# Peptides against a protein of PDB entry 5YCA: the designs that were tried, part 20

Target 1, 132 residues: chain A of PDB entry 5YCA
Amino acid sequence: RSLPAERNPLYKDDTLDHTPLIPKCRAQVIEFPDGPATFVRLKCTNPESKVPHFLMRMAKDSSISATSMFRSAFPKATQEEEDLEMRWIRDNLNPIEDKRVAGLWVPPADALALAKDYSMTPFINALLEASS

## One batch from the design tools (peptide; aimed at target 1 F54)

Design b2_p12_8_s3 (made by RFdiffusion4, then SolubleMPNN; from b2_p12_8 with P1A E6D A10S)
Fold by OpenDDE base, seed 4:
Structure b2_p12_8_s3 (fold): chain B 132 residues (1-132), chain A 12 residues (1-12)
Amino acid sequence: as target 1 above (132 residues)
Amino acid sequence: APMTLDELESAP
């Protein structure tokens, strides 16, 4: 597959220690028609553009929003590029589609595989280890 | 309809 050419400079170094990012995560309870659900969020700000994106984890099963990962990693990606990557994820990984929230959500192992591809491993490790 | 990612990120 072809990933977008320009990546968020926040993710320039995939080898950094993730532990300092853990306390930056925040748990949030969101009310849905079928009841409350807790999400863990990590605010990731592009140091060049100063535009933030939130990486998202479902607290209950640790599913990670692959869509949010992609949008954070590739802030200048076109909709076509996003659609192509989401199709690849659907065909090659094990995403779930949650009826409460949009986007593709992947289990931790898949999230870490994507994190390696997107050079954002420390951020995903922190998100997975954060308390809820 | 499911909550969009933008809505999720902006939720209070």
Scores: peptide ipSAE 0.539, ipTM 0.920, DockQ to the pose 0.929
OpenDDE base, seeds 1, 2, 3, 5: peptide ipSAE 0.538, 0.536, 0.537, 0.536; ipTM 0.920, 0.920, 0.920, 0.919

Design b2_p12_8_s4 (made by RFdiffusion4, then SolubleMPNN; from b2_p12_8 with P1A E6D)
Fold by OpenDDE base, seed 4:
Structure b2_p12_8_s4 (fold): chain B 132 residues (1-132), chain A 12 residues (1-12)
Amino acid sequence: as target 1 above (132 residues)
Amino acid sequence: APMTLDELEAAP
């Protein structure tokens, strides 16, 4: 597959220690028609554009929004590029489609695989280790 | 309809 050429400079170094990011995560309870659900989110601000994105984890099963990861990693990506990546994820990983929230959500192992591809490993590790 | 990611990020 082909990923977008330009990546969020926030993710320039995939080898950084993730532990300082853990306290930056926040748990959030959201009410849905079928009941409340807790999400853990990490605000990731592009240091160049100053545009933030939130990386999202479902607290219950630790599923992580691959869509949000992609959008954060590749801020200049086209919709076509996103669609192609989401198709790749469907074909190669184990995403779930949750009826409550949009996007593709992947289990922790898949999220870490994507994180390696997107150079987001510290951020995803922190998101996974944060309390809910 | 499912909540969009933008809505999820904007949720209080």
Scores: peptide ipSAE 0.584, ipTM 0.930, DockQ to the pose 0.942
OpenDDE base, seeds 1, 2, 3, 5: peptide ipSAE 0.582, 0.579, 0.577, 0.580; ipTM 0.930, 0.929, 0.929, 0.929

## One batch from the design tools (peptide; aimed at target 1 Q28 M56)

Design b2_p13_3 (made by RFdiffusion4)
Pose (drawn by RFdiffusion4):
Structure b2_p13_3 (pose): chain A 132 residues (1-132), chain P 13 residues (1-13)
Amino acid sequence: as target 1 above (132 residues)
Amino acid sequence: SPMTLEELAEKFE
């Protein structure tokens, strides 16, 4: 599949061990109407533009926001490119919708498949292993 | 409506 032409330089090496990234993750409880949910997040900063994005994980089922991954991976992605990619995820992987949080959320295996596609493996590995 | 990623990120900060 086509993907946005440019990638976040933070992701120039898919093979680095992820041990140092785990402690950078944070768990956070967020209140919703019914009621609290726990997330794990990792702040990822583009080393060139310095623009940060959060990678997001739901602690209950370890679902990963594929939307958060995409937005972090491709700085100049158009809305059309994002729409195309979310359609591809729906058609080829196993996402879930949560009424409470927007975006496409995928199980760990699907998140790792996308991480390989986006060259984000160490970061998703760290997000998945971090304490909740 | 569901909480957006932007809104969730604000809570993270």

Design b2_p13_3_s1 (made by RFdiffusion4, then SolubleMPNN; from b2_p13_3, 4 letters changed)
Fold by OpenDDE base, seed 2:
Structure b2_p13_3_s1 (fold): chain B 132 residues (1-132), chain A 13 residues (1-13)
Amino acid sequence: as target 1 above (132 residues)
Amino acid sequence: SAMTLEELEKLFE
């Protein structure tokens, strides 16, 4: 597959220690029509554009929003590029389409696989390790 | 019926 050419400079180094990011994660209960659900999120701000995105985990099953990862990693990606990547995820990983929140949600192992591809490993490790 | 990721982000503090 082909990923977008330009990546968020926040993710320039995939080898950084993730532990300093853990305290920056926050847990929050969100109300849905079918009941409450807890999310753990990490605010990631592009240092160049200053545009923030949240990386997010469902506390109950530790699913990570792959769509949010992609959007954060590739801020200049087209909708077509996103669609192609989401199709790749469907074909190669084990995503879940949650009825409460849109996008593709993937289990921790898949999230870490994507993190490697997107150079986001420290951020996803922190998000997974943070308390809910 | 699912909310968008953008809508969810707006709810985060």
Scores: peptide ipSAE 0.732, ipTM 0.956, DockQ to the pose 0.895
OpenDDE base, seeds 1, 3, 4, 5: peptide ipSAE 0.732, 0.731, 0.732, 0.731; ipTM 0.956, 0.955, 0.956, 0.955

Design b2_p13_3_s2 (made by RFdiffusion4, then SolubleMPNN; from b2_p13_3, 4 letters changed)
Fold by OpenDDE base, seed 2:
Structure b2_p13_3_s2 (fold): chain B 132 residues (1-132), chain A 13 residues (1-13)
Amino acid sequence: as target 1 above (132 residues)
Amino acid sequence: MPMTLEELEKLFE
């Protein structure tokens, strides 16, 4: 697969210590038609555009939004590029399509695999270790 | 019928 050419400069160094990011994560209960669900999220602001995106984890099963990861990592990606990556995820990982929130959600191991590809390892490690 | 990611982000404080 081919990932978008331009990556969010926030993710320029995949080797940084993730622990300082843990306390920046927040848990929040969101109300849905079928009941409440808790999400853990990490606000990630592109240092150049100043546009924030949230990385997010479902508290119940620790699933991570792969779609949000992609959108955060590749701010100039086209819809076609996103679709291509989501298809790759479907074919190569173990995503779920949640009834409550759109996009592909992946288990922790898959999230870390994607994080390596997107240079987001510290952020995903923090998100996974944060309390819910 | 699921909420979009953008909609969810708007709910985060």
Scores: peptide ipSAE 0.745, ipTM 0.957, DockQ to the pose 0.890
OpenDDE base, seeds 1, 3, 4, 5: peptide ipSAE 0.744, 0.743, 0.743, 0.743; ipTM 0.957, 0.957, 0.957, 0.957

Design b2_p13_3_s3 (made by RFdiffusion4, then SolubleMPNN; from b2_p13_3, 7 letters changed)
Fold by OpenDDE base, seed 1:
Structure b2_p13_3_s3 (fold): chain B 132 residues (1-132), chain A 13 residues (1-13)
Amino acid sequence: as target 1 above (132 residues)
Amino acid sequence: AALSLEELEALFE
């Protein structure tokens, strides 16, 4: 598959120690029609543009927003590129479509696979290890 | 109706 050419410089080094990122994660309860759900999020700011994006984990099942990962990793991606990647995820991984929140959500193993592809491993490891 | 990711982000403090 083809990924966008330009990547968020925040993710320039996939080998960095993730542990300093763990305390930067925050848990928050969000109210939905069918009840509350806790999300763990990590604010990721592009050091060049200063535009923040949140990486997101559903606390209960540890599913992570693949869509948010993609958008954070590839700030200049076109809609076509996003659509192509989301289709690839549907075809190759195990995403769920949650009725409460849009986008594709993937289990931890899939999230780490994507993280490797997007050079986001430290950030996803931190997100997964953070308490809820 | 599901929240968009943008809407979810807007809720984060």
Scores: peptide ipSAE 0.733, ipTM 0.953, DockQ to the pose 0.896
OpenDDE base, seeds 2, 3, 4, 5: peptide ipSAE 0.729, 0.732, 0.731, 0.731; ipTM 0.952, 0.952, 0.952, 0.952

Design b2_p13_3_s4 (made by RFdiffusion4, then SolubleMPNN; from b2_p13_3, 5 letters changed)
Fold by OpenDDE base, seed 1:
Structure b2_p13_3_s4 (fold): chain B 132 residues (1-132), chain A 13 residues (1-13)
Amino acid sequence: as target 1 above (132 residues)
Amino acid sequence: MPLSLEELEELFE
């Protein structure tokens, strides 16, 4: 598959220590029609554009928003590029489509696989290790 | 209908 050419400079080094990011994660309960759900999120700001995106995990099953990962990693991606990647994820990983929140949500192992592809490993490790 | 990711993001403090 082909990923977008321009990547968020926040993710220039995939080998950084993730532990300093753990305390930056926050848990929050969100109310839905069928009841509350807890999300853990990590605010990631593009150092050039100063535009923030949240990486996010469902606390209950540790599913990570792959869509949010993609959008954070590739801030200039087109909708077509996103659609292509989401189709790839459907075909190659184990995503779920949650009835409460849109996008593709993937289990931890899949999230880490994507993180490697997107150069986001420290951030996803931190998100997965953070308390809920 | 599910929340969009943008809508969820706006709910975060």
Scores: peptide ipSAE 0.740, ipTM 0.957, DockQ to the pose 0.885
OpenDDE base, seeds 2, 3, 4, 5: peptide ipSAE 0.738, 0.738, 0.738, 0.736; ipTM 0.956, 0.956, 0.956, 0.956

Design b2_p13_4 (made by RFdiffusion4)
Pose (drawn by RFdiffusion4):
Structure b2_p13_4 (pose): chain A 132 residues (1-132), chain P 13 residues (1-13)
Amino acid sequence: as target 1 above (132 residues)
Amino acid sequence: AMTLEELAAKFEE
């Protein structure tokens, strides 16, 4: 599949061990109407533009926001490119919708498949292994 | 649904 032409330089090496990234993750409880949910997040900063994005994980089922991954991976992605990629995820992987939180959320295996596609493997490995 | 932007703002708290 086509993907946005440019990638976040933070992701120039998919093979680095992830041990140092785990402690950078944070768990956070967020209140919703019914009620609290726990997330794990990793702040990822583009080393060139210095623009940050959060990678997001739901602690209950370890679902990963594929939307958060995409937005972090491709700085100049158009809305059309994002829409195309979310459609591809729906058609080829196993996402879930949560009424409470927007975006496409995928199980760990699917998140890792996408991480390889986006060259984000160490970061998703760290997000998945972090304490909740 | 809460947006990812809104959720990120919660993370910054």

Design b2_p13_4_s1 (made by RFdiffusion4, then SolubleMPNN; from b2_p13_4 with T3S A8E K10L)
Fold by OpenDDE base, seed 1:
Structure b2_p13_4_s1 (fold): chain B 132 residues (1-132), chain A 13 residues (1-13)
Amino acid sequence: as target 1 above (132 residues)
Amino acid sequence: AMSLEELEALFEE
């Protein structure tokens, strides 16, 4: 598949130690019509643009927002590029479409596969290891 | 379902 050409410079090195990122993760309870749910999130700021995006994990089942990963990794991606990637994820991974929050949510193994593709491995490892 | 943008807006720093 073809990913967007420009990547967030925050993810320039996929080999960095993830452990310093763990304490930067935060857990928060969000209220929904069917009850509360806890999310673990990591604020990721593009060092050039200074625009932040949150990577996010559902605490209960450790599902991670693939859509938010994509948007963080590829800040200049078009909607068409996002749509194509989301279709690829549907066809090749095991995403769920959560009834509470939009986008595709993937299990940890899939998140790490995407992280490798997006050069985000340290950030996703930290997000997965953080407490809720 | 709420959008990701909506959820992100709810997150506290």
Scores: peptide ipSAE 0.747, ipTM 0.956, DockQ to the pose 0.821
OpenDDE base, seeds 2, 3, 4, 5: peptide ipSAE 0.745, 0.746, 0.741, 0.746; ipTM 0.956, 0.956, 0.953, 0.956

Design b2_p13_4_s2 (made by RFdiffusion4, then SolubleMPNN; from b2_p13_4, 5 letters changed)
Fold by OpenDDE base, seed 1:
Structure b2_p13_4_s2 (fold): chain B 132 residues (1-132), chain A 13 residues (1-13)
Amino acid sequence: as target 1 above (132 residues)
Amino acid sequence: PLSLEELEALFEE
């Protein structure tokens, strides 16, 4: 597969210690028609554009929004590029399509695989370790 | 389902 050429400069170094990011994560209960669900999110601000984007985890099963990861990592990606990556995820990983929130959600191991590809490992490690 | 944008809009900082 081919990923978008330009990546969010926030993710320039995949080797940084993730622990300082853990306390920056926040848990919040969101009400849905079928009941409440807790999400853990990490606000990630592009240092150039100053536009924030949330990485997010479902507390119950630790699923991570792969779509949000992609959008954060590749802020100038086209819809076609996103669609291509989401198809790759469907074909190669183990995503779920949640009834409550759109996009593809992946289990922790898959999230970490994507994080490596997107240079987001510290951020995803922090998101997974944060309390809910 | 909620869009990701809609979910983000619900998050409180």
Scores: peptide ipSAE 0.748, ipTM 0.956, DockQ to the pose 0.794
OpenDDE base, seeds 2, 3, 4, 5: peptide ipSAE 0.747, 0.747, 0.745, 0.746; ipTM 0.956, 0.956, 0.956, 0.956

Design b2_p13_4_s3 (made by RFdiffusion4, then SolubleMPNN; from b2_p13_4, 7 letters changed)
Fold by OpenDDE base, seed 2:
Structure b2_p13_4_s3 (fold): chain B 132 residues (1-132), chain A 13 residues (1-13)
Amino acid sequence: as target 1 above (132 residues)
Amino acid sequence: AMSLDELEELFLK
């Protein structure tokens, strides 16, 4: 697979201590047609563009949005590049497609594998450790 | 399904 050339400068260092990010996470109940669901979210702002994206975890099963990880890591990616990566995830990891929220959602181990590839390890560790 | 953009908007509110 080919990842986009330009990465969000927020993720320049994959070795940072994740613990300061834990209290920045927030839990929120979202209403869906079939009932409420709790998400844990982490606001990640690109330090150059000042555009924020949210990393997000389903509280119940700890699934993390791989699509949101990709979009945050690669803000200039094309739709074709996203589609290519999502196909790779389907072929190599264990994603689910949730009926409530679009994109691919992956279990914690897969999220950490992607985080290594995207240089987002501290942020995903924090998201996984945060309370719901 | 709700889009990720729509979910992010809810997180901002």
Scores: peptide ipSAE 0.737, ipTM 0.957, DockQ to the pose 0.908
OpenDDE base, seeds 1, 3, 4, 5: peptide ipSAE 0.737, 0.737, 0.736, 0.737; ipTM 0.957, 0.957, 0.957, 0.957

Design b2_p13_4_s4 (made by RFdiffusion4, then SolubleMPNN; from b2_p13_4, 4 letters changed)
Fold by OpenDDE base, seed 1:
Structure b2_p13_4_s4 (fold): chain B 132 residues (1-132), chain A 13 residues (1-13)
Amino acid sequence: as target 1 above (132 residues)
Amino acid sequence: AMSLDELEALFEE
C-alpha cells in the first residue's frame, strides 16, 4: 500500500518514551441513543499547523479509531487516500465497524501495528495504558 | 452512526 507522503511532524520520532503522554489522556462519557459509552482520548496537536486531532479508544473493549489515527498522522491526505487505507485495513487487519461511531475501530494489537506504520507508537501506547 | 467529526466536537478541553 501507499501511505500519504506528508506526515504530521508530531510523529517524527517513533522511539520516544510514551509514559509522559499517559496523564494527558482523558476519559469522557458520551451519550448515545442506546446508552452511555466511555471514550479515552488524547489530544494531538500538529506543532506546525496547530491543528488538533483526538486519538480515541473505546474504554469497554479498548478498540482504537484507526480512521482518527490516519487523519492525525496524515493531515493533508485526500479522501481517496483515506479510503484506500481503510480498505487495506479491512483486508489485512481486524477492524470493527461500530454502530455508534463511524470509521474503522481496531483492537489494540492492530492499533499498534498501524502505529508503527504511522510512526505514532508512543501515542498509541499511552492511549492504551491510560485509565478510563 | 455518529461521525468522527461529531464525536471529536463533543470532547472537552
Scores: peptide ipSAE 0.744, ipTM 0.956, DockQ to the pose 0.828
OpenDDE base, seeds 2, 3, 4, 5: peptide ipSAE 0.743, 0.743, 0.739, 0.743; ipTM 0.955, 0.955, 0.953, 0.955

Design b2_p13_5 (made by RFdiffusion4)
Pose (drawn by RFdiffusion4):
Structure b2_p13_5 (pose): chain A 132 residues (1-132), chain P 13 residues (1-13)
Amino acid sequence: as target 1 above (132 residues)
Amino acid sequence: SPPMTLDELAEKF
């Protein structure tokens, strides 16, 4: 599939061990109407533009926001490119919708498949292994 | 009610 032409330089090496990234993750409880949910997040900063994005994980089922991954991976992605990629995820992987949180959420295996596509493997590895 | 956006969620971080 086509993907946005440019990638976040933070992701120039898919093979680095992830041990140092785990402690950079944070668990956080967020209140919703019914009621609290726990997330794990990792703040990822583009080393060139310095623009940060959060990678997001739901602690209950370890679902990963594919939307958050995409937005971190491709700085100049158009809305059309994002729409195309979310359609591809729906058609080829196993996402879930949560009424409470927007975006496409995928199980760990699907998140890792996308991480390889986006060259984000160490970061998703760290997010998945972090304490909740 | 609409779901919380990722931007809104990020604000809580």

Design b2_p13_5_s1 (made by RFdiffusion4, then SolubleMPNN; from b2_p13_5, 5 letters changed; failed a check: a repeat of another design)
Amino acid sequence: SAPMSLDELESLF

Design b2_p13_5_s2 (made by RFdiffusion4, then SolubleMPNN; from b2_p13_5, 6 letters changed)
Fold by OpenDDE base, seed 1:
Structure b2_p13_5_s2 (fold): chain B 132 residues (1-132), chain A 13 residues (1-13)
Amino acid sequence: as target 1 above (132 residues)
Amino acid sequence: APPMSLEELESLF
């Protein structure tokens, strides 16, 4: 597969220690028609554009939004590029399509695999380790 | 009801 050419400069170094990011994560309860659900989020701001994206974890099953990861990592990606990557994820990983929130959500191991590809490992590690 | 968009979810944070 081909990933977009330009990556968020926030993710320039995949080898950074993730522990300082853990306390930056926040948990929030969101109300849905079928009841409340807790999400853990990490605000990731592109240092150039100053545009934030939230990396998101469902607290209950630790699923991570792969779509949000992609959008954060590749801020200038086209819809076609996103669609291509989402298809790749469907074909190669174990995503779920949640009825409450859109996009592809992946289990922790898949999230870490994507994180490696997107150079986001510290951020995903922190998101997974944060309390809910 | 359709799932909430990621953009909408982010707006709640």
Scores: peptide ipSAE 0.722, ipTM 0.952, DockQ to the pose 0.951
OpenDDE base, seeds 2, 3, 4, 5: peptide ipSAE 0.718, 0.719, 0.719, 0.719; ipTM 0.951, 0.951, 0.951, 0.951

Design b2_p13_5_s3 (made by RFdiffusion4, then SolubleMPNN; from b2_p13_5, 5 letters changed)
Fold by OpenDDE base, seed 1:
Structure b2_p13_5_s3 (fold): chain B 132 residues (1-132), chain A 13 residues (1-13)
Amino acid sequence: as target 1 above (132 residues)
Amino acid sequence: SAPMSLDELEALF
């Protein structure tokens, strides 16, 4: 597969210690028609554009929004590039399509695999380790 | 009902 050429400079170094990011995560209860669900989020701001994206974890099963990861990592990606990556994820990982929130949600191991590809490992580690 | 979009969810944060 081909990933977009330009990556969010926030993710320039995949080797950084993730622990300082843990306390930056926040848990929030969101109300849905079928009841509340808790999400853990990490605000990731592109240092160049100043545009934020939230990385998102479902507290209950630790599923991570792969779609949000992609959008954060590749802020200039086209819809076609996103679609291509989402298809790859469907074909190669274990995503779920949640009835409450759109996009592909992947289990922690898959999230970490994607994180390597997107150079987001510290951020995903922090998101996974944060309390809910 | 249709799932909430990621943008909509993010807007709640």
Scores: peptide ipSAE 0.708, ipTM 0.950, DockQ to the pose 0.947
OpenDDE base, seeds 2, 3, 4, 5: peptide ipSAE 0.704, 0.705, 0.703, 0.706; ipTM 0.949, 0.949, 0.949, 0.949

Design b2_p13_5_s4 (made by RFdiffusion4, then SolubleMPNN; from b2_p13_5, 5 letters changed)
Fold by OpenDDE base, seed 1:
Structure b2_p13_5_s4 (fold): chain B 132 residues (1-132), chain A 13 residues (1-13)
Amino acid sequence: as target 1 above (132 residues)
Amino acid sequence: APPMSLDELESLF
């Protein structure tokens, strides 16, 4: 598959130690029609543009928003590029479409696979290890 | 009801 050419410079080094990122994660309860759900989030700010994106984990089942990962990793991606990647994820990984929150949500193993592709491994490791 | 958008969820953080 083809990924966008320009990547968020925040993710220039996939080999960084993730542990300093763990305490930067935050848990928050969000109210939905069917009740509250806790999300763990990690604010990821593009050091060049200063535009933040949140990486997101559902606390209950540790599903991670693949869509948010993509948008954070590829800030200049077109809608077509996003659609292409989301189709790839549907075809090759095990995403769920949650009724409460849009986008594709993937289990931890899939998230780490994507993280490798997007050069986001430290950030996803931190997100997964953070307490809820 | 439709799912909350990621943008909306992010705005709550």
Scores: peptide ipSAE 0.718, ipTM 0.951, DockQ to the pose 0.946
OpenDDE base, seeds 2, 3, 4, 5: peptide ipSAE 0.713, 0.715, 0.713, 0.715; ipTM 0.951, 0.951, 0.950, 0.951

Design b2_p13_6 (made by RFdiffusion4)
Pose (drawn by RFdiffusion4):
Structure b2_p13_6 (pose): chain A 132 residues (1-132), chain P 13 residues (1-13)
Amino acid sequence: as target 1 above (132 residues)
Amino acid sequence: SPPMTLEELEAAP
């Protein structure tokens, strides 16, 4: 599949061990109407533009926001490119919708498949292994 | 009600 032409330089090496990234993750309880949910997040900063994005994980089922991954991976992605990619995820992987939180959420295996596509493997590995 | 956006989620205290 086509992907946005440019990638976040933070992701120029998919093979680095992820041990140092785990302690950078944070667990956070967020209140919703019914009621609290726990998330794990990793702040990822583009080393060139310094623009940050959060990678998100739901602690209950370890679902990963594919939307957060995409937005972090491709700085100049158009809305059309994002729409195309979310459609591809729906058609080829196993996402879930949560009424409470927007975006496409995928199980760990699907998140890792996408991480390989986006060259984000060490970061998703760290997000998945972090304490909740 | 609409779902919380990622921006709102990320900004949540």

Design b2_p13_6_s1 (made by RFdiffusion4, then SolubleMPNN; from b2_p13_6 with S1A T5S E7D)
Fold by OpenDDE base, seed 3:
Structure b2_p13_6_s1 (fold): chain B 132 residues (1-132), chain A 13 residues (1-13)
Amino acid sequence: as target 1 above (132 residues)
Amino acid sequence: APPMSLDELEAAP
């Protein structure tokens, strides 16, 4: 598959220690029609543009928003590029579509596979290890 | 009801 050419410079080094990022994560409870659900979120700010995106984990089953990962990693991607990657995820990984929240959500192992592709492994490791 | 958008989720307090 072809990923977008320009990547968020925040993810320039995939080998960094993730532990300093763990305290940056925050848990929040969101109210939905069928009841509350807890999410863990990590604010990721592009050091050049200063535009933030939040990486998101469902606390209950540790599923990660692949869509948010992609948008953070490739802030200049077109909708067509996003659609292509989401199709690849559907065909090659094990995503779920939750009725409460939009986008594709993937289990931890799949999230780490994507993180390697997007050069954001430290951030996903931190998000997965953070308390909820 | 439609699912909450990612933008709305990120903006939630």
Scores: peptide ipSAE 0.557, ipTM 0.923, DockQ to the pose 0.938
OpenDDE base, seeds 1, 2, 4, 5: peptide ipSAE 0.555, 0.554, 0.554, 0.553; ipTM 0.922, 0.922, 0.922, 0.921

Design b2_p13_6_s2 (made by RFdiffusion4, then SolubleMPNN; from b2_p13_6, 4 letters changed)
Fold by OpenDDE base, seed 4:
Structure b2_p13_6_s2 (fold): chain B 132 residues (1-132), chain A 13 residues (1-13)
Amino acid sequence: as target 1 above (132 residues)
Amino acid sequence: MAPMSLDELEAAP
Protein backbone atom coordinates (compact mmCIF):
# COMPACT_ATOMS: atom_id res chain seq x y z
CA ARG B 1 0.00 0.00 0.00
CA SER B 2 0.94 3.64 -0.34
CA LEU B 3 1.36 5.73 2.79
CA PRO B 4 1.58 9.52 2.74
CA ALA B 5 4.99 10.88 1.82
CA GLU B 6 5.49 13.18 4.79
CA ARG B 7 5.58 11.78 8.31
CA ASN B 8 5.44 13.61 11.63
CA PRO B 9 9.07 14.26 12.64
CA LEU B 10 8.15 13.18 16.16
CA TYR B 11 8.43 9.63 14.84
CA LYS B 12 11.84 9.91 13.19
CA ASP B 13 13.38 7.15 15.34
CA ASP B 14 11.40 3.96 15.87
CA THR B 15 14.11 2.37 18.03
CA LEU B 16 13.91 4.65 21.06
CA ASP B 17 13.17 3.30 24.52
CA HIS B 18 9.45 3.58 25.20
CA THR B 19 9.62 3.57 29.00
CA PRO B 20 10.03 7.35 29.44
CA LEU B 21 6.71 7.81 27.63
CA ILE B 22 4.71 5.61 30.01
CA PRO B 23 4.23 8.27 32.70
CA LYS B 24 3.11 10.71 30.01
CA CYS B 25 -0.03 8.66 29.45
CA ARG B 26 -3.25 9.66 31.20
CA ALA B 27 -6.37 7.67 31.97
CA GLN B 28 -9.78 9.28 31.67
CA VAL B 29 -13.32 8.08 32.25
CA ILE B 30 -15.84 9.02 29.60
CA GLU B 31 -19.56 8.77 30.26
CA PHE B 32 -21.59 7.13 27.52
CA PRO B 33 -25.30 6.37 27.35
CA ASP B 34 -24.65 2.72 28.18
CA GLY B 35 -22.21 3.53 30.99
CA PRO B 36 -18.70 4.76 31.66
CA ALA B 37 -15.61 3.64 29.78
CA THR B 38 -11.97 4.33 30.55
CA PHE B 39 -9.50 5.46 27.91
CA VAL B 40 -5.77 5.91 28.12
CA ARG B 41 -4.39 8.77 26.07
CA LEU B 42 -0.93 9.97 25.07
CA LYS B 43 -0.39 13.50 23.84
CA CYS B 44 1.89 13.59 20.81
CA THR B 45 3.03 17.01 19.65
CA ASN B 46 4.62 17.57 16.26
CA PRO B 47 7.90 19.28 17.13
CA GLU B 48 7.81 21.45 14.02
CA SER B 49 4.18 22.52 13.75
CA LYS B 50 3.48 22.27 17.50
CA VAL B 51 0.13 20.68 16.67
CA PRO B 52 -0.87 17.96 19.15
CA HIS B 53 -2.71 14.72 18.54
CA PHE B 54 -3.77 12.16 21.10
CA LEU B 55 -3.15 8.46 20.74
CA MET B 56 -6.00 6.55 22.34
CA ARG B 57 -6.43 3.14 23.99
CA MET B 58 -9.59 1.57 25.35
CA ALA B 59 -8.54 0.46 28.80
CA LYS B 60 -10.80 -2.58 28.99
CA ASP B 61 -9.67 -4.48 25.90
CA SER B 62 -6.55 -2.50 24.96
CA SER B 63 -7.91 -1.57 21.53
CA ILE B 64 -5.98 1.29 19.94
CA SER B 65 -7.41 3.94 17.64
CA ALA B 66 -5.81 3.29 14.28
CA THR B 67 -7.40 6.46 12.96
CA SER B 68 -5.68 8.55 15.61
CA MET B 69 -2.38 6.84 14.86
CA PHE B 70 -2.68 7.68 11.19
CA ARG B 71 -3.64 11.29 11.79
CA SER B 72 -0.74 11.77 14.17
CA ALA B 73 1.78 10.05 11.91
CA PHE B 74 0.73 11.82 8.73
CA PRO B 75 -0.31 15.39 9.55
CA LYS B 76 -0.49 16.46 5.91
CA ALA B 77 -2.44 13.46 4.69
CA THR B 78 -5.57 14.05 2.65
CA GLN B 79 -8.93 12.57 3.50
CA GLU B 80 -8.53 10.32 0.48
CA GLU B 81 -5.23 8.99 1.82
CA GLU B 82 -6.81 8.33 5.19
CA ASP B 83 -9.74 6.54 3.59
CA LEU B 84 -7.37 4.40 1.57
CA GLU B 85 -5.41 3.38 4.64
CA MET B 86 -8.56 2.66 6.65
CA ARG B 87 -9.76 0.40 3.84
CA TRP B 88 -6.42 -1.39 3.89
CA ILE B 89 -6.73 -1.88 7.64
CA ARG B 90 -10.21 -3.33 7.22
CA ASP B 91 -8.96 -5.72 4.57
CA ASN B 92 -5.72 -6.80 6.23
CA LEU B 93 -6.08 -6.42 10.00
CA ASN B 94 -8.80 -7.00 12.58
CA PRO B 95 -10.38 -3.63 13.32
CA ILE B 96 -13.45 -3.02 15.41
CA GLU B 97 -15.96 -0.26 14.88
CA ASP B 98 -17.22 0.60 18.34
CA LYS B 99 -20.69 2.08 18.66
CA ARG B 100 -19.53 4.58 21.29
CA VAL B 101 -16.57 6.16 19.51
CA ALA B 102 -15.67 6.90 15.91
CA GLY B 103 -12.80 5.53 13.85
CA LEU B 104 -11.21 2.12 13.53
CA TRP B 105 -9.93 0.47 16.68
CA VAL B 106 -7.47 -2.40 16.45
CA PRO B 107 -6.19 -4.97 18.95
CA PRO B 108 -2.69 -4.60 20.41
CA ALA B 109 -0.98 -6.88 17.89
CA ASP B 110 -2.47 -4.96 14.98
CA ALA B 111 -1.60 -1.66 16.63
CA LEU B 112 2.02 -2.73 16.89
CA ALA B 113 2.02 -3.79 13.25
CA LEU B 114 0.74 -0.36 12.28
CA ALA B 115 3.21 1.26 14.63
CA LYS B 116 6.05 -0.40 12.77
CA ASP B 117 4.67 0.87 9.47
CA TYR B 118 4.23 4.40 10.87
CA SER B 119 7.48 4.40 12.89
CA MET B 120 5.53 4.82 16.15
CA THR B 121 6.61 1.70 18.04
CA PRO B 122 7.85 3.43 21.23
CA PHE B 123 4.65 5.43 21.52
CA ILE B 124 2.33 2.49 21.05
CA ASN B 125 4.34 0.32 23.43
CA ALA B 126 4.07 3.04 26.06
CA LEU B 127 0.36 3.47 25.46
CA LEU B 128 -0.22 -0.26 25.82
CA GLU B 129 1.87 -0.56 28.98
CA ALA B 130 0.41 2.46 30.79
CA SER B 131 -1.93 1.86 33.70
CA SER B 132 -5.60 2.76 33.65
CA MET A 1 -26.76 8.41 20.09
CA ALA A 2 -24.18 8.80 17.35
CA PRO A 3 -20.63 7.71 18.12
CA MET A 4 -18.42 10.30 19.75
CA SER A 5 -15.95 11.77 17.28
CA LEU A 6 -12.25 11.38 17.88
CA ASP A 7 -11.94 15.14 18.21
CA GLU A 8 -14.57 15.12 20.93
CA LEU A 9 -12.88 12.22 22.66
CA GLU A 10 -9.57 14.05 22.63
CA ALA A 11 -11.22 17.17 24.01
CA ALA A 12 -13.04 15.36 26.81
CA PRO A 13 -11.92 16.25 30.36
Scores: peptide ipSAE 0.511, ipTM 0.908, DockQ to the pose 0.954
OpenDDE base, seeds 1, 2, 3, 5: peptide ipSAE 0.510, 0.509, 0.510, 0.510; ipTM 0.908, 0.908, 0.908, 0.908

Design b2_p13_6_s3 (made by RFdiffusion4, then SolubleMPNN; from b2_p13_6 with S1A E7D)
Fold by OpenDDE base, seed 3:
Structure b2_p13_6_s3 (fold): chain B 132 residues (1-132), chain A 13 residues (1-13)
Amino acid sequence: as target 1 above (132 residues)
Amino acid sequence: APPMTLDELEAAP
């Protein structure tokens, strides 16, 4: 596959200690027709453009939004580039499409595989370890 | 109802 050429400079170093990011995560309860669900989110701001994106985790089963990861890692990506990556994820990983929320959601092991590809391992480790 | 968009999820309180 071909990932976008320009990556968010926030993710310049994939080897940093993740523990300082854990207390920056926040839990939120969202009401849906079938009942409430808790999400854990981490605000990630591009240090050059100052544009933020939130990385998202479903608290109960620790599924991570692959779509939010891609949009944060590649803020200048085209819709075609996003569609290509989402198709790759469907063909090579184990995503789910939740009825309540849009995008592709992947289990923790798949999220960490994507994090390595996108150079954002510390952020996904922190998101997975945060309390809900 | 259709699923909540990621933008809506990020904007939720």
Scores: peptide ipSAE 0.556, ipTM 0.920, DockQ to the pose 0.942
OpenDDE base, seeds 1, 2, 4, 5: peptide ipSAE 0.555, 0.555, 0.552, 0.554; ipTM 0.920, 0.919, 0.919, 0.919

